Peptides against a protein of PDB entry 6B4J. Designs and how they scored, part 23

Target 1, 315 residues: chain A of PDB entry 6B4J
Amino acid sequence: DITMQWYQQLQDASMQCVLTFEGLTNSKDSQAKKIKMDLQKAATIPVSQISTIAGSKLKEIFDKIHSLLSGKPVQSGGRSVSVTLNPQGLDFVQYKLAEKFVKQGEEEVASHHEAAFPIAVVASGIWELHPRVGDLILAHLHKKCPYSVPFYPTFKEGMALEDYQRMLGYQVKDSKVEQQDNFLKRMSGMIRLYAAIIQLRWPYGNRQEIHPHGLNHGWRWLAQILNMEPLSDVTATLLFDFLEVCGNALMKQYQVQFWKMLILIKEDYFPRIEAITSSGQMGSFIRLKQFLEKCLQHKDIPVPKGFLTSSFWRS

## One batch from the design tools (peptide; made by RFdiffusion4, then SolubleMPNN)

Design b1_p10_8_s1 (from b1_p10_8 with S1K S10P)
Fold by OpenDDE base, seed 1:
Structure b1_p10_8_s1 (fold): chain B 315 residues (1-315), chain A 10 residues (1-10)
Amino acid sequence: as target 1 above (315 residues)
Amino acid sequence: KPLPSFPLPP
């Protein structure tokens, strides 16, 4: 399977990255530990500062991240920090930055859906300038949310149940699996972030270049989902999340083909979702139903709440 | 690149 080969290549690259900076992470030297901590903070704090408040502030955050990745010194915690402080510093920062973007999907976007857009536009812009960060974002995203590939991890003979649950994206702590609602909330946040990334371009970059991971990947994702058997609650939840965030962009890009796809979802795929939906899972099902019906009735899919406008960039 | 194929209607 080509998709699984691609997924495995991303995971292998991510694992190789971790091995590359192992010297920095495992060092017992006090100075190396200090450098590691400084680099980790420099990579992650700017991402945590991303907000919907002002475009000017978002630009400052972007410029700081880009400067760090470019080997320039940046101020972090009152100290000058550079990836040049350690030979493994760049690899470490790229990995931690990518991890943090995905974590913002898992946490911030999961709780505040509109936060997807400012996070995504920064991630997209950084990806354009630093392709390795983009690959690492995908590696982190797909590992935490296999449904973003999409694929369903399989149980292998001899595998522990907890390990299988983790492969499915569940958190397992003290032999207790995460509640389904919390699991779906985290998955929703990551899918929404991904759906935002594939449609957004950093407005201060070279817009003449092709998006490094654009809407064609959104179309691919939908095609793959529709060719898979639906999963109870999961498919209805994530399909809604994806379409709510990037459906308008897909409509504009693919026009007639988009509407054919939406009709196919409503007429052919939705009954398959219904057939596996229990009475306790009707919330996600009904939400998807209402969304599809509204879009088809109005022959329009709304711009998502939180979409960045020209006024945002002038603030 | 050609767009990925959607499942055929039944």
Scores: peptide ipSAE 0.023, ipTM 0.640, DockQ to the pose 0.128
Fold by OpenDDE base, seed 5:
Structure b1_p10_8_s1 (fold): chain B 315 residues (1-315), chain A 10 residues (1-10)
Amino acid sequence: as target 1 above (315 residues)
Amino acid sequence: KPLPSFPLPP
């Protein structure tokens, strides 16, 4: 399976990255520990500062991240920090940065859907300049949300239930599995972030270049989802999240083919989702149904709330 | 590469 091979390759690359900076992370030396903490803060704090407030502030954040990845010193916590402070500094920063982008999907976007767009445009722009960060974003995303690949992890003989739950994307702490609503909320945030990344380009980059992970991957994702058996509550939730965020962009890109796909979902895939939907899970199903019916009736998919406009970039 | 085809309706 080509999809699973791709998944595994990204996971292997991520694991190899971790091994590469193990010396930095496992060091008992006080100076190395300080450098590690400084680099971690320098990589993650700018991402946490991403907001919908002003395009100028977003540019400053982008420039700071790019400078750090380029080996330039940046100010963090009142100190000058550079990846050159340690031979493993760049790999560590790339990994932690990618992890933080996905975490913002998992946390910030999960709670505030409109936050997907400013985070995604920075991630896309950084990915364009630093492809390894993009691969690591995918690796982190795929590991936390296998539905972003998409694939459904299977229970293997001898596997602990908790490990299987983690593979499915659930958090398990102190032998307690995450509640379904919290799980779906986190998955939604990550899918929404992904759906935003594949359609957005950093406006100050070289727009003549091909998007490093563009809408063709969105089309691939939809095709793969539709070729899979639906999962109870999960499929209806994430399909809605995906289409709400990138449906307008897909419509513009694929036009008639996109509408054929929506009709296919309505006519062929909805009955399959319905068949596995319990009475307590009808909310997600109804939401998806109403969304698609509205889109098909109006022959339009609305621009998602929070989409970045020209006025945002002038602020 | 051709775009992945959506499953044709059966």
Scores: peptide ipSAE 0.024, ipTM 0.642, DockQ to the pose 0.157
Fold by OpenDDE base, seed 2:
Structure b1_p10_8_s1 (fold): chain B 315 residues (1-315), chain A 10 residues (1-10)
Amino acid sequence: as target 1 above (315 residues)
Amino acid sequence: KPLPSFPLPP
């Protein structure tokens, strides 16, 4: 399976990255520990500062991240920080930056769906300039949300239940698995972030170039989902999240083909979702139903709430 | 049963 090969390749690359900077992360030397912490803060704090407030602030954040990745010194915590402070600094920063982007999907976007767009546009722009960061974003995303690949992890003989739960994307702490609502909320955030990334280009880059991970991957994702058996509650939730965020962009890109797919979803796939939906899961089901019906009726998919406009970039 | 695949435009 080419999808699983791709998944595994990204995970292997991510693992190799971790091994590469192990010397930095495992060092007991006081200076190395300081450098590690400074680099970690420099990589992650700018991402946490991303907001929907002003385009100018977003540009400053982008420039800071790009400068750091380019080997230039940046100010962080009142200190000058550079990836050149340690031979493993760049690999570490790329990994932590990518991890932080996905974490913002998992946490910030999960709670505030509109936050997907400013985070995604920065991530997309950084990915364009730093492809390795993009691969690491995918690796982190796929590991935390296998449904973003998409695939369903399988239980293997002898596997601990907790390990299987973690493979499915659940958080397990102190032998307690997270509640289903929290799980779905986190998965939704990550899918929404992904759906935003694949459609957005950094406006101050070379937009004439091909998107490093564009809408063709959105089409692939949908095609793959439709060729999988629906998963109870999960499929209805994430399919809605994905279509709400990138459906308008897919409609514009693929036009007639998109509508054929949407009809197929409504007529053939949606009944399969219905068949596995329990009475306690009607919320996600109804939401998807209403969305599909509205879109097909109006022959339009609305621009998602929070989509960045020209006025945002002038602010 | 798998649904029809939708190829990417060339």
Scores: peptide ipSAE 0.024, ipTM 0.663, DockQ to the pose 0.710
Fold by OpenDDE base, seed 4:
Structure b1_p10_8_s1 (fold): chain B 315 residues (1-315), chain A 10 residues (1-10)
Amino acid sequence: as target 1 above (315 residues)
Amino acid sequence: KPLPSFPLPP
């Protein structure tokens, strides 16, 4: 399966990256530990500062991240920090940066859906300049949210239940599995972030270049989802999240083909979702239903709430 | 292929 090969390739690349910087992460040397912590902060703090407040502030954050990845010194915690402080510094920073972007999907976007757009536009812009960061974003995303690939992990003989739950994307702590609502919330955040990344371009980049992971991957994602049997609650939830965030962009890009797909979703795929939806899962089902019906009736998909306007970039 | 009605975009 080509999709699974792609998934595995990204996971392997991520694992190899971890092995590459293991000397930095496992060092007992006090200076190496200090460098590690400084690099980790320099990579992650700017991402946590991303907000919808002002475009100018977002540009400053982007420039700081790009400077760090370019081997330039940046100020972090009152210190000058550079990836050149250690031979493994760049790989470590790229990995931690990518991890942090996905974590913002998992946490910030999960709680505040509008946060997807400023995070995504920075991630997209960094990906354009630093492709390895993009691959690592995908690796982290796919590991935490297999539905972003998409695939549904299966229970294998001899597998521990907890390991299966983790493969499905659940957090398991002290033999307690995450509540379904929290699980879906995190998955939603990551899918929304992904849906935002594939449609957004950094406005100060070279727009003549092809998006490194653009809307064609959104189309692929939808096609793959529709090729799969729906998963109870998960499919209805994430399909809505995806379409709400990038449906307008897909409509503009694929026009008649998009509407054919949307009709197919409503007429052929939605009944399959209904067939596996329990009474306790009607919320996600109804939300998707209403969204599809509204879009088909109006022959339009609204621009998502939180979409970055021209006024944002002038602020 | 479950979506015969439209091609995948390139």
Scores: peptide ipSAE 0.027, ipTM 0.671, DockQ to the pose 0.389; fails the geometry check

Design b1_p10_8_s2 (from b1_p10_8 with S1M S10P)
Fold by OpenDDE base, seed 2:
Structure b1_p10_8_s2 (fold): chain B 315 residues (1-315), chain A 10 residues (1-10)
Amino acid sequence: as target 1 above (315 residues)
Amino acid sequence: MPLPSFPLPP
């Protein structure tokens, strides 16, 4: 399976990255620990500062991240920080930055769906300039949300239940599994972030170049989902999240082909979702139903709420 | 890469 091979290659690359900077992360030296903490803050704080407030502020954040990844010194916590402070500094920063982008999907976007767009446009722009960060974003995303690949992890003989739950994307703390609503909320945030990344380009970059991970991957994702058996509550939730965020962009890109796909979802795949939906899961099902019906009726998919406009970039 | 084909209805 080409999809699973791609998944595994990204995970292997991510693991290799961790091994590469293990010297920095495991160092007992006081200076190395300080450098590690400074680099971690420099990589993650700018991402946490991403907001929907002003385009100018977003530009400053982007420039700071790009400068750090380019080996330039940046100010962080009142200190000058550079990846050149340690031989493993760049690998560590790339990994932590990618991890933080996915974490913002998992936490911030999960709670505030509109936050997907400013985070995604920065992530896309950084990915364009730093492809390794993009690969690491995918690796982190795929590990936390296998439905972003998409695939369904399988229980293997001898596997602990908790490990299987973690593979499915659940958080397990103190032998307590995450509640289904919280799980779906986190998965939704990550899918929404992904759906935003594949359609957005950083406006101050070389927009003539092909998107490093563009809408063709959105088409791939939908095709793969439709070729899989639906999962109870999960499929209805994430399919809605994906289509709400990137459906308008897919419609514009693929036009007649997109509408054929949407009809196929409504007429063929949606009944399969219905067949596995319990009375307690009707919320996600009804939301998807209403979305599909509205889109087909109006022959339009609305621009998602929070989509960045020209006025945002002038602010 | 060629766009993956959506499953045709059976």
Scores: peptide ipSAE 0.024, ipTM 0.663, DockQ to the pose 0.128
Fold by OpenDDE base, seed 5:
Parts: structure tokens; C-alpha cells; sequence
Structure b1_p10_8_s2 (fold): chain B 315 residues (1-315), chain A 10 residues (1-10)
């Protein structure tokens, strides 16, 4: 399976990255520990500062991240920090940065759906300039949300239940599995972030270049989902999240083909989702149904709430 | 790359 090969390749690359900077992360030297912490803060704090407030602030954050990845010194925690402070600094920063983008999907976007767009546009712009960061974003995303690939992890004989739960994307702490609502909330955030990334371009970059991971991957994702058996609650939730965020962009790109796909979902895929939906899970199903019915009736997919406008970039 | 064909309706 080509999809699973791609998944595995990204995971392998991520693992190799971790091995590359192991010397930095495992060092007992006080200076190395300080450098590690400084680099970690320099990589992650700017991402946490991303907001919907002003385009100018978003540009400052982008420039800071790009400068750090380019080997330039940046101010962090009142100190000058550079990836050149350690031979493994760049690999470490790329990994931690990518991890932080995905974490913002899990946390910030999960709680505030509109946050997907400013985070995604920065991620897309950084990916364009630093392809390795993009690959690591995918690796982190795929590991935390296999539904972003998409694939459904299977239980293997001899596997611990907790390990299987983690493979499915659940958090397991102190032998307690995450509640379903929290799980779906985090998965939703990550899918929404992904759906935003594939459609957004950094406006100050070289827009003549092809998007490093564009809408064709959105089409691929939908095609793959529709070729899979639905999962109870999960499929209806994430399909809605995806279409709400990138449906308008897909409609504009694929036009008649996109509408054929929506009809296919309504006529062929909905009955399959319904068949596995319990009475307690009807909320997600009904939400998806109502969304698709409205879109098909009006022959339009609305621009998602929080989509970045020209006025945002002038602020 | 050919656009992944949506499953043609059976």
C-alpha cells in the first residue's frame, strides 16, 4: 500500500531525526542542557504566540522562525540563541518546531477552530522554505492522528491495550484512557489544521512555486476516506471538520468533480456511516448531514470562519 | 500523477 509506505517513510525520517540529535538531548553537560532548553524555547514560543490579532505580528513570528532555521541568531528569553550553538541544534529545532505546530492543532485549534488559519499559513510558509520541517509536521501529525493519513490502526495479537489505544491517537496516562470527547476534540483540531495547511500560502513568499503539500493531498485524503469503512463517531466528525475548513477551496479547485464527490458522500457513504452510528453518536452524524445538505442545496461551500482576509494582512 | 480516482460509484 503506497499510503502506508509513505506513512512509514515519514515515521522513519522522524525517528532518524531524533537519533541525530540524541547527543544534545541526552547530554549531562550543563552547557549542553542550557543550549537545549534555549533552542527548545526559541523553536516553540514563537508558535505559541501565533494569533488572529494582526498580520504584522504574524509576519514577525514567521521571520523569527525562519531566521532561527536559517542559522541566524534570534532573541529568546532575553538571550541570543542560534542553532549553531550545537552541531545538532538545527535538527533539534526542526523537530521541536514541527512538533509544536501539531501540538497547536491538538490544543489551540481544538479549542478555537479559527486559530487553524494563522497557524497553518505560518506552517505552510515555513514548509515552503524548509521542506524538512514539513515532513516532520506530517510525521508528528500522522503519529498523533492516524486519520490524517488516513488509516485505521489495527490491534495486533500480543499488543497491550494501552499501546493500541495510543496508536489510535488516544492519550493514556496512569493507565487511564482519554475520554472520547477529548479525543475527538484533539483529532478535530489536528484535521482542521491539516485542512488549513493544504490550502494556504504564505503571502510574502514566492507564490510562483507549487504548494509543497497542496489541495491535491486534500483530494487524496477524501478519496482514501471514502474508500475506507467508516468508524463510529470518528468518520462523521473528522469528515465534517475537513470539509468545513477546506471544502470551499476544494470546490474552487475541482468544481464539478468536487460536487460529484459530495453527492457520493450523501448517497453512498451516509448510509454506511448511519449504519454504525449509535443513538448517542447521532450528534456528529447529524452535523455532517446538515452541512452537506445545505451545501448541496445552495450549490456552495461557505468560506470557513476565521479565514484570513486581505484586511488581516494590512493590520 | 493521476488524481486519485474517487471510487467511481460501483
Amino acid sequence: as target 1 above (315 residues)
Amino acid sequence: MPLPSFPLPP
Scores: peptide ipSAE 0.022, ipTM 0.653, DockQ to the pose 0.160
Fold by OpenDDE base, seed 3:
Structure b1_p10_8_s2 (fold): chain B 315 residues (1-315), chain A 10 residues (1-10)
Amino acid sequence: as target 1 above (315 residues)
Amino acid sequence: MPLPSFPLPP
């Protein structure tokens, strides 16, 4: 399975990255601990500052992240911080930065769907300049949300139930599994972020270059989802999230083929989703149905709420 | 990159 090989390769690369900077993370040296904390803050704080407020502020954040990844000193917590402070500094920062982007998907985007776009455009622009950050974003995303690959993790003989729940993307704390609504909310945020990344280009970059992880991966994702058996509540929820965010872009890119795909969902895939949908889960199914019916009726996919306009970049 | 095929209706 090519998809599973790709998944495993990204996980292996991520694991190898962690091993590469283990000296920095496991150091008992006071100076190394200080450097680690400074680098972690320098990598993560700018991402947390991303907002829908102004394009100029977004550019400042991008420039700061890019400067850090380029080995330039940046101001963080009132101190000058550089990845050159430790031989493992760059690997550590790339890993933590990628982790933070995905975390903004599961937290910020989960609560505020419109936040997907400013986060995604920065992530896309950084990915274009720093491919390793992009691979690590995918690795983190795939681990937290296997549905972003997509695949459904299988229970293996002898596996603890909690470990299986974690593989499915659930948070398990103190032997308590996350509630389904919270789980779906986090998964939705990550899928929405991913759907935004694959369609957005940083406007101040070299737009002549091919998107490092573009809409072709969105098409692949849809094809893979439709070739899988639907999962109760999950498939209807995430398919809606994905299409709401990137459906307009996919429509523009794939034209007639995109509409054939939507018809296939309505005519073939809906009955399969419905067959596994309980009365208590009908909300997600109805939402997807209404969205697709509206789109097919109007022969248009609306531009998603929060999509970055020209006025945003002039602010 | 070739476009992935969608499932055919049963």
Scores: peptide ipSAE 0.024, ipTM 0.661, DockQ to the pose 0.101
Fold by OpenDDE base, seed 1:
Structure b1_p10_8_s2 (fold): chain B 315 residues (1-315), chain A 10 residues (1-10)
Amino acid sequence: as target 1 above (315 residues)
Amino acid sequence: MPLPSFPLPP
């Protein structure tokens, strides 16, 4: 299966990256530990500072991240920090940066859906300049949210139930599995971030180049989802999240083909979702239904709330 | 790239 091969390739690359910087992470040397912490902060703090407030501030954050990845010194915590401080510094920073972007999907976007857009435009712009960061974003995203690939992890003989639950994306702490609502909230945030990344380009880059992971991957994702059996509550939730964020962009890009796909979802796939939806899961189902009906009735997909306008970039 | 096929031909 091509999708599973792609998934495994990205996971292998991510694992190899971790092995590459293990010397830095496992070092008992006080200076190496200090460098590690400084690099970790330099990679992650700028991402946490991303906000919807001003385009100028977003540009400063982008420039700082790009400078760090380019081997230039940056100021972090009152110190000059560079990936050149350790031979494994670049690999470590790329990994931690990618991890942090996905974490912002899992946490910030999960709680504030509009935050997807400023995070995504920075991630997209960094991906354009640093493809390895993009691959690592996918690896982290796919591991935390297999539905972003999409695929459904399978239980293997001899596997612990907790390990299977973790493979499905659940958090398991003290032998207690995460509540379904919290799980879906985190998955929603990650899917919304992904849906934003595939449609956004950094406005100060070379926009003549092809998007490194563009809307064609959104079309692929939808096609793959529709070729899979729906999962109870999960499919209705994530399909809505995806279409709410990138449906307008897909409509503009694929036009008639997009509407054919949307009709297929409503007429053929939606009944399959309904058949597996319990009374306690009706909320996500109804939300998807209302969204599809409204879009088909109006022959339009609204621009998502939080979409970055020209006025944002002038601020 | 060719568009991936949906389960039902449109």
Scores: peptide ipSAE 0.020, ipTM 0.651, DockQ to the pose 0.118

Design b1_p10_8_s3
Fold by OpenDDE base, seed 1:
Structure b1_p10_8_s3 (fold): chain B 315 residues (1-315), chain A 10 residues (1-10)
Amino acid sequence: as target 1 above (315 residues)
Amino acid sequence: SPLPSFPLPS
């Protein structure tokens, strides 16, 4: 399975990255601990500052992240911080930065869907300049949301139930599994972020180059989902999230072929979703139904709320 | 724009 091989390769690369900087993370030396903390803050705070307020502020954040990844000193917490402070500093920062982008999908986008776009455009732009960060974003995303690959993790012989639940993307604390609504909310945020990344380009980069992980991956994702058996509540939720965010972009890119795919979803795949939907899960099902019907009726998919306009970049 | 090589499911 090519998809599973790709998934495993990314996870292996991520794991190898962690092993590479373990000296920094496990050090008992006071100076090393200080460097680690400074690098962690420098990598994550700028991402947390991303907002929908002004394009100029977003550019400042981007430039700061890029400078850090380029080995230049940046100001963080009132101190000058550089990845050159430790031989493992760059690997550590790349990993933590990628982790933070995915975390913003899991938390910020989950609660505020419009936040997907400013986060995604920064992530996309950084990915263009730093491909390893992009690979690590995918690795983090895939681990937290296997449905972003997509695949369904399987229970293996001898596996603990809690470990299986975690593989499915659930949080398990004190032997209590996360409620389904909270789980789906987090998964939705990550899928929405991903759907935004694959369609956005940083406006101040070299747009003549091919997107490092573009809309072709959106097509792949949809095709793969449709080739899988639907999961109760999960499939209806995430299909809606994905199409609401990147459906307009896919429509513009693939035109007639996109509409053929959308018809296939409505006519062939949607009944399969319906067949596994319980009365208590009708919310996500109805939402997807109404979205598909509206889009097919109007022969249009609206631009998603929060999409960045030219006026945003002039602010 | 060319379609990706990944086909629609049948």
Scores: peptide ipSAE 0.021, ipTM 0.697, DockQ to the pose 0.149
Fold by OpenDDE base, seed 3:
Structure b1_p10_8_s3 (fold): chain B 315 residues (1-315), chain A 10 residues (1-10)
Amino acid sequence: as target 1 above (315 residues)
Amino acid sequence: SPLPSFPLPS
């Protein structure tokens, strides 16, 4: 399976990255610990500062992240910080930065869907300049949200139930599994962030180049989902999230082909979702239904709320 | 019945 090979390759690369900077992570030396903490803050704080407020502020954040990844010193916590402070500094920062982007999908976007766009445009721009960060974003995303691949993890003989739950993307703390609504909320945030990344380009970069992970991956994702059996509540939720965020972009890019896919979803796949939807899960199902019906009726997919406009970049 | 495979746009 090509999809599973791709998944595994990214996970292996991510694991190898962790092993590479293990010396920095596990060091008992006080100076190494200080460097680690400074690098971690320098990598993650700018991402947490991303907001929908002003394009100028977003540019400053982007420039700071790019400077850090380029080996330039940046100010963080009142100190000058550089990845050159440790031989493993760049690998560590790339990993932690990628992790933080996915975490913002999991937390910020999950709670505020509009936040997907400013986070995604920064992530896309950084990915364009630093492809390893992009691979690590995918690795983190795939691990936390296997539905972003997409695939459904299978229970293997001898596997602990908690480990299987974690593979499915659930948080398990003190032998208590996460509630389904919270699980879906986090998965939604990550899918929405992904759907935003694949359509957005940093406006101040070289846009003549092909998007490093563009809308063709959106088409691939949809095609793969449609070739899988629907999962109760999950499929209806995430399919809606994905289409709401990137449906307009897919429509513009693939035109007639996109509409054929949307019709296929409504006529063939949607009944399969309905067949596995319980009365308690009708919310996600109804939301998807209404979205599909509205889009097909109007022959249009609306631009998503929070989409970045020219006025945002002038602010 | 399984859905027909939807081709990837080239």
Scores: peptide ipSAE 0.023, ipTM 0.681, DockQ to the pose 0.821
Fold by OpenDDE base, seed 4:
Structure b1_p10_8_s3 (fold): chain B 315 residues (1-315), chain A 10 residues (1-10)
Amino acid sequence: as target 1 above (315 residues)
Amino acid sequence: SPLPSFPLPS
């Protein structure tokens, strides 16, 4: 399966990256430990500072991240930090940066859906300049949210239940599985972030070039989902999340073809979702239903709430 | 593979 091959390739690349900087991460040397921590902070703190407040601040954050990835010194925690401080510094920073972007999807976007857009536009811009960061973003995203691939992990003979739960994206701690609402919240955040990334371009880059991971991947995602049996609650939730965030962009890009797909979703795929939806899962189902019906009725998909406007970039 | 009716765009 080509999708699974792609998934595995990205995971392998991510694992190889970890092995590459293992010397830095496992070092007991005090200086190496200091460098590691400084690099980790330099990579992750700017991402955590991303907000919807002002475009100017977002540009500063972007410039700082880009400078760091470019081998330039940046100020972090009152110190001058550079990836050149260690031979494995760049690989480590790229990995941690990518991880942090996905964590922001998992945490910040999960709690505040509008946060997807400023995070995504920075991620997209960095991806454009640093493609390895993009690959690592995908690797982290896919591992935490297999539905972003998409594929649905299956229980295999001899597998521990907890391992299966983790493969599905659940957190399992002390033999306690994450509550369904929290699980879906995290998955939603990551899907929304992804849906935002594939449509946004950093406005200060060369927008004449193709998006490094653009809307064609949104089309791919939808096509793949439609070729899969729906999962209870999950499919309805994430399909809604995806369409709410990038449906407008897909509509603009693919026009009549997109509407044909949306009709197919409503008429052919939605009944399949209904068939596996229990009475306790009607919330996500109804939300998707209402969204699809509204969009088809109005022949429009609204611009998502939180979409970055020109006024944001002038602030 | 994607649905035949909706091929992947290039």
Scores: peptide ipSAE 0.024, ipTM 0.676, DockQ to the pose 0.352
Fold by OpenDDE base, seed 5:
Structure b1_p10_8_s3 (fold): chain B 315 residues (1-315), chain A 10 residues (1-10)
Amino acid sequence: as target 1 above (315 residues)
Amino acid sequence: SPLPSFPLPS
């Protein structure tokens, strides 16, 4: 299966990256530990500072991240930090940066859906300049949210239940599995972030080139989801999240073909979702239904709330 | 019944 091969290739690349910088991460040397911590902070703090406040601030954050990845010194924690401080510094920073972007999906976007757009536009811009970071973003995303691939992990004979739960994207701590609502919230955040990434371009980059991971992947994702059996609560939730964030962009890109897909969702796929939806899960189903009915009735998908406008970039 | 597949547009 091509999709699973792609998934595995990205995971392998991510694992190889970890192995490459293990010397830095496992070092007992005090200087190496200091460098590691400085690099980790330099990679992650700027991402945490991304906000919807001003485009100028977002540009500063982008420039700082790009400078760091380019081997230039940046100020972090009152110190000058560079990936050149250690031979494994660049690999480490790329990995941690990618990890942090995905973490912002599962935390910040999960709690504040509008945060998807400023995070995504930075991620997209960095991906354009640093393709390896993009691959690592996908690797982290796919591992935490297999539904972003999409595929449904299967329980294998002899597998521990906790390991299976983790494969499904659940957090398991001290033998306690994450509650379903928290799980779905995190998955929603990551899907929303992904849906934003595939449609956004950094406005100060070379926009003449194709998006490194553009809307064609959104079409692929939808096509794959529709070709899979729905999963209880998960499918209705994530399909809504995805369409709310990138439905307008997909509509503009694929026009009539996209509307045919939406009709198919309403007429053929909804009954399949409904058939597996329990009374306690009707909320997500109804939300998706109402969204699609409204969109089909008006023949329009609204621009998502929080979408970055020209005024944002002038602030 | 299985849903129709959607190919990637060119």
Scores: peptide ipSAE 0.023, ipTM 0.681, DockQ to the pose 0.868

